# Designs tried in a protein design run: peptides against a protein of PDB entry 2C5K. Part 53

Target 1, 91 residues: chain A of PDB entry 2C5K
Amino acid sequence: EDPFQQVVKDTKEQLNRINNYITRHNTAGDDDQEEEIQDILKDVEETIVDLDRSIIVMKRDENEDVSGREAQVKNIKQQLDALKLRFDRRI

## One batch from the design tools (peptide; made by RFdiffusion4, then SolubleMPNN)

Design b2_p20_1_s4 (from b2_p20_1, 10 letters changed)
Fold by OpenDDE base, seed 1:
Structure b2_p20_1_s4 (fold): chain B 91 residues (1-91), chain A 20 residues (1-20)
Amino acid sequence: as target 1 above (91 residues)
Amino acid sequence: MDERLKKISEKLKKKLEKFP
């Protein structure tokens, strides 16, 4: 399997799992628990940056059509932004 | 917090390291 697609798949799954956790825990937890969620969200954000870099390299070195990959990354960014908003709105 | 999420994060990082 293409490593790019593997990372996309795993990123989406991670975001879904956190979203489900927030659904079950609609109030902010203790400081340690909230910090752990923030760290995971930061890891996903860094992963998205790496995916974008990968696309740039593919355009430069392989001259491939990356439009599909760009759309996938855009979708992940939207999921992350929505999840961050849900996380921050918990009381 | 679900420890499974941490494991997924680490797995994800390892896969990214395989990019050329």
Scores: peptide ipSAE 0.138, ipTM 0.730, DockQ to the pose 0.066
Fold by OpenDDE base, seed 2:
Structure b2_p20_1_s4 (fold): chain B 91 residues (1-91), chain A 20 residues (1-20)
Amino acid sequence: as target 1 above (91 residues)
Amino acid sequence: MDERLKKISEKLKKKLEKFP
C-alpha cells in the first residue's frame, strides 16, 4: 500500500474514533482521555503538515499529479476542524 | 518520505489502541 494513503486512512480513522468518543461523552469531564484527545488532535495537525510536505516533494521531485492527494488532505483538514469545534462545544 | 510516512502511520496505529 502507498504510505501516503495509509497515513490518510489512519488519520481519518483516528478522527472518527475521537468523534465517536465525543458522541459517547457529550460532556467534558475530568478525564485523562480529554488530555489524550488534545494530544491526538495536535498529532493530527502535525501529520497534516507532513502530508502537505510529502505532496510538495511529489510535485517537485517526482512530477506526479498531486490533485487527488491535495483533495484528500483538504478533506482531513475539514474533518479536523469540524471535530475540534465539536470537542470545544462540549459542556 | 516513505519512511517518514511509515513512522507516522505506526504512531497513529499506536494511538488508535487507546480509543478502540
Scores: peptide ipSAE 0.219, ipTM 0.805, DockQ to the pose 0.867
Fold by OpenDDE base, seed 4:
Order: sequence, then C-alpha cells, then structure tokens
Structure b2_p20_1_s4 (fold): chain B 91 residues (1-91), chain A 20 residues (1-20)
Amino acid sequence: as target 1 above (91 residues)
Amino acid sequence: MDERLKKISEKLKKKLEKFP
C-alpha cells in the first residue's frame, strides 16, 4: 500500500475510534482523556496539511491525476469538522 | 514525502492504541 493511502486509512480509523468514544461518553469526563482527544484532533489537522502538501507535490513534480486523492482529503476534512462539533458539544 | 507520511502513519497507529 502506498504511504498516502496508509495515512488516509489510519486517519479515518483514528477519527472513527474517537467518534465511538464520544458516543459512549456523551458528557465530558476524565480530563486526561479529553486532553488526549484534543491532542489527537490537532494531530489530524496537521496530518491533513501534510496530505494536501503531498497532493501539490504530485501535481507539480509527477504530473499525475490527483482528483481521487483530493476527494479523499475533502472527506477526511468533513469527518474531522463533524467530530469537532460533537466533541465541543460535550463541554 | 513518502518517508514523512510513513512517520505520520506510525504516530497515528500509536495514538490508536489509546482508544481501542
């Protein structure tokens, strides 16, 4: 599997796990776990920046069709935004 | 770029272990 697809897969899995945790814990609880979720969400934001950069490089240097990859990153951004909204509503 | 993405993936996998 190419590194881009691996990162996409792992990012989505991380967001899904946090989403499942929030579903089971609809009220903000343990401060340590809440802080860890915030840190992971920040890491996902930085990961999205890196994914976008990789797409720019592929477009410029390799002249490859990146439409599929752009759609994947868009989907991750939407998933992150939805998760942030759910997370913030618990506070 | 590929090596950077691999490192990011490894970090994400470690974070996943905190939320099984």
Scores: peptide ipSAE 0.213, ipTM 0.802, DockQ to the pose 0.878
Fold by OpenDDE base, seed 3:
Structure b2_p20_1_s4 (fold): chain B 91 residues (1-91), chain A 20 residues (1-20)
Amino acid sequence: as target 1 above (91 residues)
Amino acid sequence: MDERLKKISEKLKKKLEKFP
């Protein structure tokens, strides 16, 4: 499998799992679990930076059409932002 | 780049185990 697509898939899976957790735990849970969610969200942010860098490299060095990959990263960013909003709104 | 993305994927997979 394409490493880019694997990272996209894994990132979306992480966000979905956290989203499902927040749905089941609408109030702040144990501090350890909340900190772990924050750490994962930070790792997702760093992963998005790496995905964007890979797109820049492809566009510059390979002159390939990156529109599909850009759309995927945009979707992940939107999913992350929505999840952060849900996470922060919990009592 | 591919090797870096593979390492990121492996890291993410390990973190997935904490939220089954």
Scores: peptide ipSAE 0.217, ipTM 0.805, DockQ to the pose 0.886

Design b2_p20_2_s1 (from b2_p20_2, 12 letters changed)
Fold by OpenDDE base, seed 1:
Structure b2_p20_2_s1 (fold): chain B 91 residues (1-91), chain A 20 residues (1-20)
Amino acid sequence: as target 1 above (91 residues)
Amino acid sequence: SEEYKKKVEELREETKKREE
C-alpha cells in the first residue's frame, strides 16, 4: 500500500464531490450541505500541505524521483483553485 | 470521511518517520 497514492485518489474524489455540488447549487446558502462543502475545501488544502511535505522528504534522497508525485499534486492544486473560484463566484 | 482522514494520518506518520 502506498499512502501517498491513496491520499491522492481520495483527494480527487473529494474534489469531484465539490464539483458536483457547485454544478447543482449556483446560489450561495441555498443548501444544508454548503457548510460541509466548505469544510471539505479546507480539508483538501491541509491535505495538499501533507502531500507536499512527503515530497520534500523524498527529494532529500537523490535516488528517488519525485517528478511524478509533484505533477499529481500540481494537478490537484489546479483543480482546487478552479473550484474555489467557481464556489466563491456564487451569489 | 473517516477513512480519508485515516489515510491522511497514515501519510503524515510515514513522512514523520522518514524525517527522523
Scores: peptide ipSAE 0.333, ipTM 0.829, DockQ to the pose 0.913
Fold by OpenDDE base, seed 3:
Structure b2_p20_2_s1 (fold): chain B 91 residues (1-91), chain A 20 residues (1-20)
Amino acid sequence: as target 1 above (91 residues)
Amino acid sequence: SEEYKKKVEELREETKKREE
């Protein structure tokens, strides 16, 4: 497994953790783990930047197909955006 | 996790090598 796929896998696991946390904690600010979850959200955002950079570099090489990787990153972005919205809208 | 951070860094290094 290449670094890209491993990072994608690990990122999705982090997103799952966030999702589970939101499900169990629909009220903001009443749990000691909330700050850690916020940190994970930021880490995922930065990781997406790294994933995008890797794709950009690959796309410069016309011999490399990036469509699959682009789809994976798109999916991660969609999940992150949804989770951020849910997290921020908690009362 | 630390392993997660390590893999992200590995990706960065791979990207860096490709940029060279």
Scores: peptide ipSAE 0.334, ipTM 0.830, DockQ to the pose 0.945
Fold by OpenDDE base, seed 5:
Structure b2_p20_2_s1 (fold): chain B 91 residues (1-91), chain A 20 residues (1-20)
Amino acid sequence: as target 1 above (91 residues)
Amino acid sequence: SEEYKKKVEELREETKKREE
């Protein structure tokens, strides 16, 4: 088991949930779940911080290659930023 | 590293708790 990859997987699932919500609710304030989605966005932000921290620790080990993990976190950040923009653009 | 394992486990538990 790879705990890092499990966390990444969990984060991706949360991002997918947000994406699906935005596609179905392109008008702000029309659903009671909007506050929950906002909370998930914040939770993902916190998770990204901890993912970055884990990578920093791995870099201290000379035998570790973190390039793949850094790319995964970068992708998650990009997806989060895009979702935030779409979420905020809703009228 | 052991520090990594500890931190990732902490993160995983936090994430799991949020998803519950």
Scores: peptide ipSAE 0.237, ipTM 0.749, DockQ to the pose 0.102
Fold by OpenDDE base, seed 4:
Order: C-alpha cells, then sequence, then structure tokens
Structure b2_p20_2_s1 (fold): chain B 91 residues (1-91), chain A 20 residues (1-20)
C-alpha cells in the first residue's frame, strides 16, 4: 500500500471514530472526550489539505492519473462536512 | 515523481505528529 492510500485509510478511520462518538454522545459537553474529538476533527481538516497538496504535485506529471485520488479526497471531505454538521448541531 | 513521494511522506509524518 502506497503512502497516500495509507493516509486515506488512517483518515477514514479517524472519521469513523468521530461518527461513533457522535452516535453515543448526542449531547454537547457531557463527556471528557469531547475536546479530543474536536481536535481530531481539526487534524482531519489539515490532513485533507496535505492530501490535496500531494494530488497537485502528481498533476504536474503528465503521466500520472489523479482522478481516483481526487475522488477519494472528495469522499473524505463529504464525510467530514457531514460529521462536523452533526457534531456542531448537538445540544 | 520524487516530489510526490516527498509530499506524501511529509503528510504522513505530520499526521502522525498531530495524533500524538
Amino acid sequence: as target 1 above (91 residues)
Amino acid sequence: SEEYKKKVEELREETKKREE
């Protein structure tokens, strides 16, 4: 497995952790782990920036097809946005 | 691409540090 795919895998694992937390904690501020989850959300955002950077670099090579990687990052962004919305809308 | 490999490795290490 190449480094990019490993990063994608790790990122999706973090998103899954966040999803599970939100499911179990639908009330804001009722658990000591909430701050950690918030930090993970921010870390994922920054990781996405780095993923995009790697894709930009690959696009500079005319022999590299980045369509698949772009789709993967798009999917991660969509998942993150959905989780952020769910997390922030908790009462 | 060598630049690609470098960026991906940088991403990996940075992500690892953030999760520590």
Scores: peptide ipSAE 0.239, ipTM 0.749, DockQ to the pose 0.103; fails the geometry check

Design b2_p20_2_s2 (from b2_p20_2, 11 letters changed)
Fold by OpenDDE base, seed 2:
Structure b2_p20_2_s2 (fold): chain B 91 residues (1-91), chain A 20 residues (1-20)
Amino acid sequence: as target 1 above (91 residues)
Amino acid sequence: SKEYKKKVEELRKETEEREE
């Protein structure tokens, strides 16, 4: 069991939920779930901090290659940033 | 999601153990 990979997987599922919500709700504040989506966005943002910390610790050990994990987190950050922009631009 | 938070906590704990 690798907690890092599980967290990555779960985080991507959360991002997918957010993406689906945004595509269905292009107007801000018109749905009761919006607050929950906002909470998920914040949770993902905090989770990324934990993912980065994990990578930093692994990188301290010269015997561990973190390039793959860094790429995964980079992808998550890019997705989150795009979703945050789309979410915030809703009228 | 409670399960999501659980997994994040597991990651955090593992990281903290490695930092020691």
Scores: peptide ipSAE 0.375, ipTM 0.852, DockQ to the pose 0.910
Fold by OpenDDE base, seed 1:
Structure b2_p20_2_s2 (fold): chain B 91 residues (1-91), chain A 20 residues (1-20)
Amino acid sequence: as target 1 above (91 residues)
Amino acid sequence: SKEYKKKVEELRKETEEREE
């Protein structure tokens, strides 16, 4: 088992949950789950830090190619940023 | 979820071990 890939997979599932919530709730504060969704957003942000740290350590070894992992994290960051924008635009 | 947090912790521990 590769912990990095498992975390990436799980993080993407969390992002999907956030996306589904936003599509169902276009008004802020109208659902009991909003606080939970906010917590998930923060958890994903912290997880990205851990993913980046992992990549930094790997980059110290010249024999390891991190380009693929960097691309995965970049994609997650882009998804998160887009979801944050949509979430914050709710009134 | 608890399982999600567990996997993140596993990644963190692996990273810390590599940093040593």
Scores: peptide ipSAE 0.373, ipTM 0.851, DockQ to the pose 0.915
Fold by OpenDDE base, seed 5:
Structure b2_p20_2_s2 (fold): chain B 91 residues (1-91), chain A 20 residues (1-20)
Amino acid sequence: as target 1 above (91 residues)
Amino acid sequence: SKEYKKKVEELRKETEEREE
């Protein structure tokens, strides 16, 4: 089992859920799920911290290449930032 | 999601073990 890749996968699914919510609810405060979506955004932010920590530990091991994992986390951060911007711009 | 939190916890535990 690879916990890192599983977390990445699960995080991507959470981001997809947020994306789908924004596309269906482009007006702020029109749905009871909005608070839950806000909680998911915060959970993803915290998860990214854990992903980064795991990469730092791997980088200490000279026998492990972390380039792929760093790219995955970078992508997640970019998607999160874009979703946060879209979420906050809703009228 | 409970499963999501569980997976994050597994990652955290693995990281902590490797830090030792």
Scores: peptide ipSAE 0.374, ipTM 0.853, DockQ to the pose 0.915
Fold by OpenDDE base, seed 3:
Structure b2_p20_2_s2 (fold): chain B 91 residues (1-91), chain A 20 residues (1-20)
Amino acid sequence: as target 1 above (91 residues)
Amino acid sequence: SKEYKKKVEELRKETEEREE
């Protein structure tokens, strides 16, 4: 795997961790792990910036197809947005 | 994790190399 694909894979694993946490902890502030989950959310946001930057650079080279990578990042963004919404709406 | 951060850094470095 290239660095991009590895980062995508690792990021999705982080998102899965967040998802599992939300499922088990639908009440805010009741668990010592919540701060760590918040940190992971921020880390994923920053990682997406790096993913986007890599795509922008590739897109400047007309010989490189970025459509697949764009779709992967789009999927990650959608998952992150959904998880952020669920996380923030916990009572 | 530390490994996760390492991979992100590798991606960043690769991107920087392509920008040059």
Scores: peptide ipSAE 0.375, ipTM 0.852, DockQ to the pose 0.946

Design b2_p20_2_s3 (from b2_p20_2, 12 letters changed)
Fold by OpenDDE base, seed 1:
Order: sequence, then C-alpha cells, then structure tokens
Structure b2_p20_2_s3 (fold): chain B 91 residues (1-91), chain A 20 residues (1-20)
Amino acid sequence: as target 1 above (91 residues)
Amino acid sequence: SKEYKKKVEELRKETEEKEK
C-alpha cells in the first residue's frame, strides 16, 4: 500500500465532487450542501500540506526521485485554486 | 468522508514516523 497515491486518488475524487457541485449551483447560498462543500475545500487544502510534507521526507531519507509526486501535487493545487475561484465568484 | 480522513491520517502518520 502507498498512502501517498491513495491520498492523491481520494483528493482528486473530492475535487471532482466539488467541480460537479459548482456546475450545478451557480448561485451562492442556494443549497444545503454549500457548507459541506466549503468544508471539503478546506480539507483538501490541509491534505496538500500533508502531501508536501511527505515529499520532503522522501527527498531527505529515501533518496528516490520525487519529481512525479511533485507533479501530482502541483496538479492538485492547480485544480483546487481553480475551484476556489469558481466557488467564490458565484453570485 | 471518513475514509478520506482515514487515508490522510495514514499518510500523516507515516510521514511523522519517518521524520524521527
């Protein structure tokens, strides 16, 4: 089992859920799930910190190429930032 | 979800152990 890859997979699933929600709800405050979606956004933000810490430790102690993992985290960050902007711009 | 939190915790624990 690779906890890093599992977390990446799960995080992307959460981001996909958020994306679908935003697509269906272009008006802020019009749904009971909005607070839950907001919580998920924060959870993903915190998860990214854990992913980055994992990479730092891997660089230091395991002497393995982490470029692939860094690219995965970068992609997640980009997705999160885009979703946050879309979520906040809803009227 | 609970499963998501569980996996994140597993990653965090693994990282913390390696940091020792």
Scores: peptide ipSAE 0.354, ipTM 0.846, DockQ to the pose 0.876
Fold by OpenDDE base, seed 4:
Structure b2_p20_2_s3 (fold): chain B 91 residues (1-91), chain A 20 residues (1-20)
Amino acid sequence: as target 1 above (91 residues)
Amino acid sequence: SKEYKKKVEELRKETEEKEK
């Protein structure tokens, strides 16, 4: 079992949910689920912080090659930023 | 690392709770 990869997987699923919501609700405030989606966006931001923390610990204490994990988190950050932009630009 | 495992596990649990 790899808890880090499980967290990454869970995060990717949340990002996918957000993406699907934006696609179907391109008008701000037209759905009762919008607040929930906003909360998920914030949750993902916090998750990324914790993912980074885990990488820092691995790099420091385990002296492991974390480049792969860093790339995964970078990808998640890029997806989040894109989704946040799309979500916030809805009229 | 014990700290790593603890932190990641806490994160996972929080994520799972948020999905409920």
Scores: peptide ipSAE 0.247, ipTM 0.754, DockQ to the pose 0.101
Fold by OpenDDE base, seed 5:
Structure b2_p20_2_s3 (fold): chain B 91 residues (1-91), chain A 20 residues (1-20)
Amino acid sequence: as target 1 above (91 residues)
Amino acid sequence: SKEYKKKVEELRKETEEKEK
């Protein structure tokens, strides 16, 4: 498996962890793990930049089909945005 | 996760090599 697909997989696992945390902790600032979750959110944001960079490089080669990879990153961005909204709106 | 960061770094390095 190429590094891109592995990173996509790992990123989705990180998002899943965040989702589970939000489900268990609907009150902000009540848990020692909250700072770690915030760090993971930022890590995912930075990882998305790296994923996009890799796609941009591939697009420079006209023989490379990046449509599938772009769709994967789009999905990750959508999940991240939804989780960030839920996380920030906790009382 | 250390493994997560390592894999991201591998992707970044691969991308950098392709940019040459």
Scores: peptide ipSAE 0.354, ipTM 0.845, DockQ to the pose 0.893
Fold by OpenDDE base, seed 2:
Structure b2_p20_2_s3 (fold): chain B 91 residues (1-91), chain A 20 residues (1-20)
Amino acid sequence: as target 1 above (91 residues)
Amino acid sequence: SKEYKKKVEELRKETEEKEK
């Protein structure tokens, strides 16, 4: 079992849901699910903190694939930032 | 998602144990 990879997978699924929502709803505050999407955005943001903490611990072990995991988290951060921008700029 | 939160918690717990 690898909790890190499972969290990465689940987080990407959450990001995908957000992306799909933004695509369908380009007007802010005009849908009952908007608050839920905002909550998911915050959950992902908090999850990234946990992912980073996990990587810091892994860096203490020379046998860990830190570079690969850092790249995964970087990708998630980039996706989140892009989605947050799109979400906040909706009119 | 409760399942999502569960997985995040598992990661956090594992990390905390390794930090000790």
Scores: peptide ipSAE 0.356, ipTM 0.847, DockQ to the pose 0.873

Design b2_p20_2_s4 (from b2_p20_2, 12 letters changed)
Fold by OpenDDE base, seed 1:
Structure b2_p20_2_s4 (fold): chain B 91 residues (1-91), chain A 20 residues (1-20)
Amino acid sequence: as target 1 above (91 residues)
Amino acid sequence: SKEYKEKVEELRRETEELEK
């Protein structure tokens, strides 16, 4: 089992949960789960740091190609940024 | 959620070992 790929998959599932929440709750502060969603956003941010660290370490080995992993993390960052913007724009 | 945190910890631990 590749822990990197598992974390990527799990992180994308967390982002999907956030997306579904935003879709169902267009008004901020009207649900008890909002704080939990905010915590998940922070957890994803921390997880991205861990993913980046793992890539940096692998780059130290000249025989390791990390381009694919970098692309995956970039995609996750883009999804997170978009969700954060949508979440914060709710009134 | 618990499984998610466990997998993140596994990744972190593996990375830390490689950094040594």
Scores: peptide ipSAE 0.287, ipTM 0.809, DockQ to the pose 0.895
Fold by OpenDDE base, seed 4:
Structure b2_p20_2_s4 (fold): chain B 91 residues (1-91), chain A 20 residues (1-20)
Amino acid sequence: as target 1 above (91 residues)
Amino acid sequence: SKEYKEKVEELRRETEELEK
């Protein structure tokens, strides 16, 4: 069991769910819906911060190879940025 | 890790509420 990999997997799944929601709702909703989407995106950002911190600890304290984990976090950041762009461009 | 599990559950709940 690797909790890092579980968080990576679940974070990507959440981003996919939001992406699917935006596909079904390509126009901005009411204020409550927009705020909820923003809250979820912020929570994902905080999760990415935690993943980065865990990598720093692995490099510093455990001296482990983190290249694979760094690539995974980079991929999640790219997915988040693409989703933010879709969200912001809705009319 | 409790921290990781709690964050995952938070994201799950919020996303599920959005989809209702």
Scores: peptide ipSAE 0.207, ipTM 0.771, DockQ to the pose 0.045
Fold by OpenDDE base, seed 3:
Structure b2_p20_2_s4 (fold): chain B 91 residues (1-91), chain A 20 residues (1-20)
Amino acid sequence: as target 1 above (91 residues)
Amino acid sequence: SKEYKEKVEELRRETEELEK
């Protein structure tokens, strides 16, 4: 398995963890793990930057078809945005 | 996790190599 696909897989697992946390903790600042979840959110955000960079390089310098990878990253971004919104809107 | 971070770094390194 190439690094890109492994990172995508791991990132989705992190997002799933965040989702599960939000569903169990609908109030902000009421758990010792909240800071860790916030860190994971930031880590995923940074990871997406790396994923995008890899796609840009493959598309530009290697002239490879990246449609599949772009779709995967798009999905991750959508998940992250939704989770960030839910996380930040907790009372 | 540690493995997650390592894979992210691996991706970054490979990307950097392709950029050269």
Scores: peptide ipSAE 0.294, ipTM 0.812, DockQ to the pose 0.869
Fold by OpenDDE base, seed 5:
Structure b2_p20_2_s4 (fold): chain B 91 residues (1-91), chain A 20 residues (1-20)
Amino acid sequence: as target 1 above (91 residues)
Amino acid sequence: SKEYKEKVEELRRETEELEK
């Protein structure tokens, strides 16, 4: 069991679900829906911070090759940024 | 870890509420 990979997988799945929601709702919803999406995006950002810290620990304490994990986190960040852009462009 | 498990469950719960 690799908890890092589990978090990566589930984070991407959550971002995909939000992306699908935005596709179905290409115009901004009411304040409650907008706030809910913002809350989820903030939680994803917090999760990414935790993943980065995990990589730092692996480099420092375990001296492991983390290039693959760094690439995964970079990919999630790009997915998040793209989603935030879609979210902000809605009117 | 316990922290990771809790974070995943939190995200899942929030997205499920959004999709309803």
Scores: peptide ipSAE 0.052, ipTM 0.640, DockQ to the pose 0.046

Design b2_p20_3_s1 (from b2_p20_3, 6 letters changed)
Fold by OpenDDE base, seed 3:
Parts: structure tokens; sequence; C-alpha cells
Structure b2_p20_3_s1 (fold): chain B 91 residues (1-91), chain A 20 residues (1-20)
């Protein structure tokens, strides 16, 4: 079991749920789940911080090749930024 | 929509590895 990869997988699943919610709810404040989606967005942001920290530790303490993990986190950040933009643009 | 218990446990493990 690799906790890093599992966290990445679960984070991407959360992003997918957010994406589906935005698609179904293109207007802000029209659903009781709005606050829950906002909480998930914040949870993903905090998770990304933890993922980055784990990569820093790998570079420093283990001196392992982290290029693959860095690419995964970069992809998650890009997805999050796109979803946040779409979420905030809803009226 | 909710975060699974497995997600929290894996996140905890990841944090523990980072702290060690």
Amino acid sequence: as target 1 above (91 residues)
Amino acid sequence: LSISEKYYENLKKLREETES
C-alpha cells in the first residue's frame, strides 16, 4: 500500500465529484450541497499541501526521484484551479 | 457527497510518514 498514491486517487475522485456538481448546478446558492462542495474544495487544497510536503521530505531525506509524484500533484493543482474558477463564476 | 474513511486513514498515514 502506497498512501501517497491512494491519497492522489481519492483526491481525483473528489475533484470529479465537484466537476459533476458544477455541471448540474450552474447557478450559485440553488442547492443545499453548496456548502459541502465548498468544504470539499478546501479539503483538496489542504491535501495538496500535504502531498507537496511529502515530496519535499522524499527529496531531502530519501533523495529519491520524485518527478513522477511532482507531475501527479501538478495535475491535481491544475484540475483544482480550473474547478475553482468554474465554481466561482457561477451566478 | 462525502470523503470516505479510507481517505482520512490514508491521509493520516501520509502525514505520519512526512513527520518521521
Scores: peptide ipSAE 0.178, ipTM 0.750, DockQ to the pose 0.833; fails the geometry check
Fold by OpenDDE base, seed 1:
Structure b2_p20_3_s1 (fold): chain B 91 residues (1-91), chain A 20 residues (1-20)
Amino acid sequence: as target 1 above (91 residues)
Amino acid sequence: LSISEKYYENLKKLREETES
């Protein structure tokens, strides 16, 4: 069991949900799920902070190789940034 | 629970298992 990988998986599932919503909705505020999607975006941002903190602990205190986990978080950040841009550009 | 809350709960469970 790896809690880090489980959180990464859950985060990616949430990003996929956001992506699907943006694909189906190009007008802001015309759907009942709008507020929920906004909440998910904020939750993902907070989760990424926690993932980064866990990597810092593993790197300093456990002296583990964190390059793989850093790459995973970087990928999630890139996906989130792209989705945020698309979400904010909706009319 | 939010994703971040689940993360810390999972870490807590892992610690309890390793201490057993």
Scores: peptide ipSAE 0.081, ipTM 0.617, DockQ to the pose 0.196
Fold by OpenDDE base, seed 5:
Structure b2_p20_3_s1 (fold): chain B 91 residues (1-91), chain A 20 residues (1-20)
Amino acid sequence: as target 1 above (91 residues)
Amino acid sequence: LSISEKYYENLKKLREETES
């Protein structure tokens, strides 16, 4: 079991949940779950920081090829940024 | 537990398994 991949998987699941929420709720402050979604966004943001740190450690201490993991984190960052933008642009 | 907290817990478990 790879802890990194497990975290990536969990993060992507949370992003999917947020995406579905935004699709169903195109107005800000129209649902009691909005605060929970905001908390999830924050958790994902902090998780990405931890993932980046783990990659730095792998490069430094293990000298392993991390290009694949870097691509995964980049993808997650792009998804998060897009969701943040959509979430904030709600009327 | 937050995702970040779960990440560190998973790493801890991995270390324990490696040491055993």
Scores: peptide ipSAE 0.082, ipTM 0.616, DockQ to the pose 0.194
Fold by OpenDDE base, seed 2:
Structure b2_p20_3_s1 (fold): chain B 91 residues (1-91), chain A 20 residues (1-20)
Amino acid sequence: as target 1 above (91 residues)
Amino acid sequence: LSISEKYYENLKKLREETES
């Protein structure tokens, strides 16, 4: 399996977990898992940076069409940004 | 979840080593 796709898949699963958590916990600071969710958010953010770097390497060293991968990372970024906003807006 | 700090530099190698 393509390791890039595996990382994308795993990242999306983490985002899904965060989404479910936010849905169940609309108030900030009311659950002992909140710190873990915050850590996951940071991990996803760092993973996205690495995914972007991998695309740069692919363009530079492998000279492959990266349009599809760029679209995938863009989608993940959009999901993360939306979740971060929802997470921070909790009362 | 996170990926290796060196993952982005080893994408080609990792792809060649995967079974699926």
Scores: peptide ipSAE 0.094, ipTM 0.654, DockQ to the pose 0.133; fails the geometry check

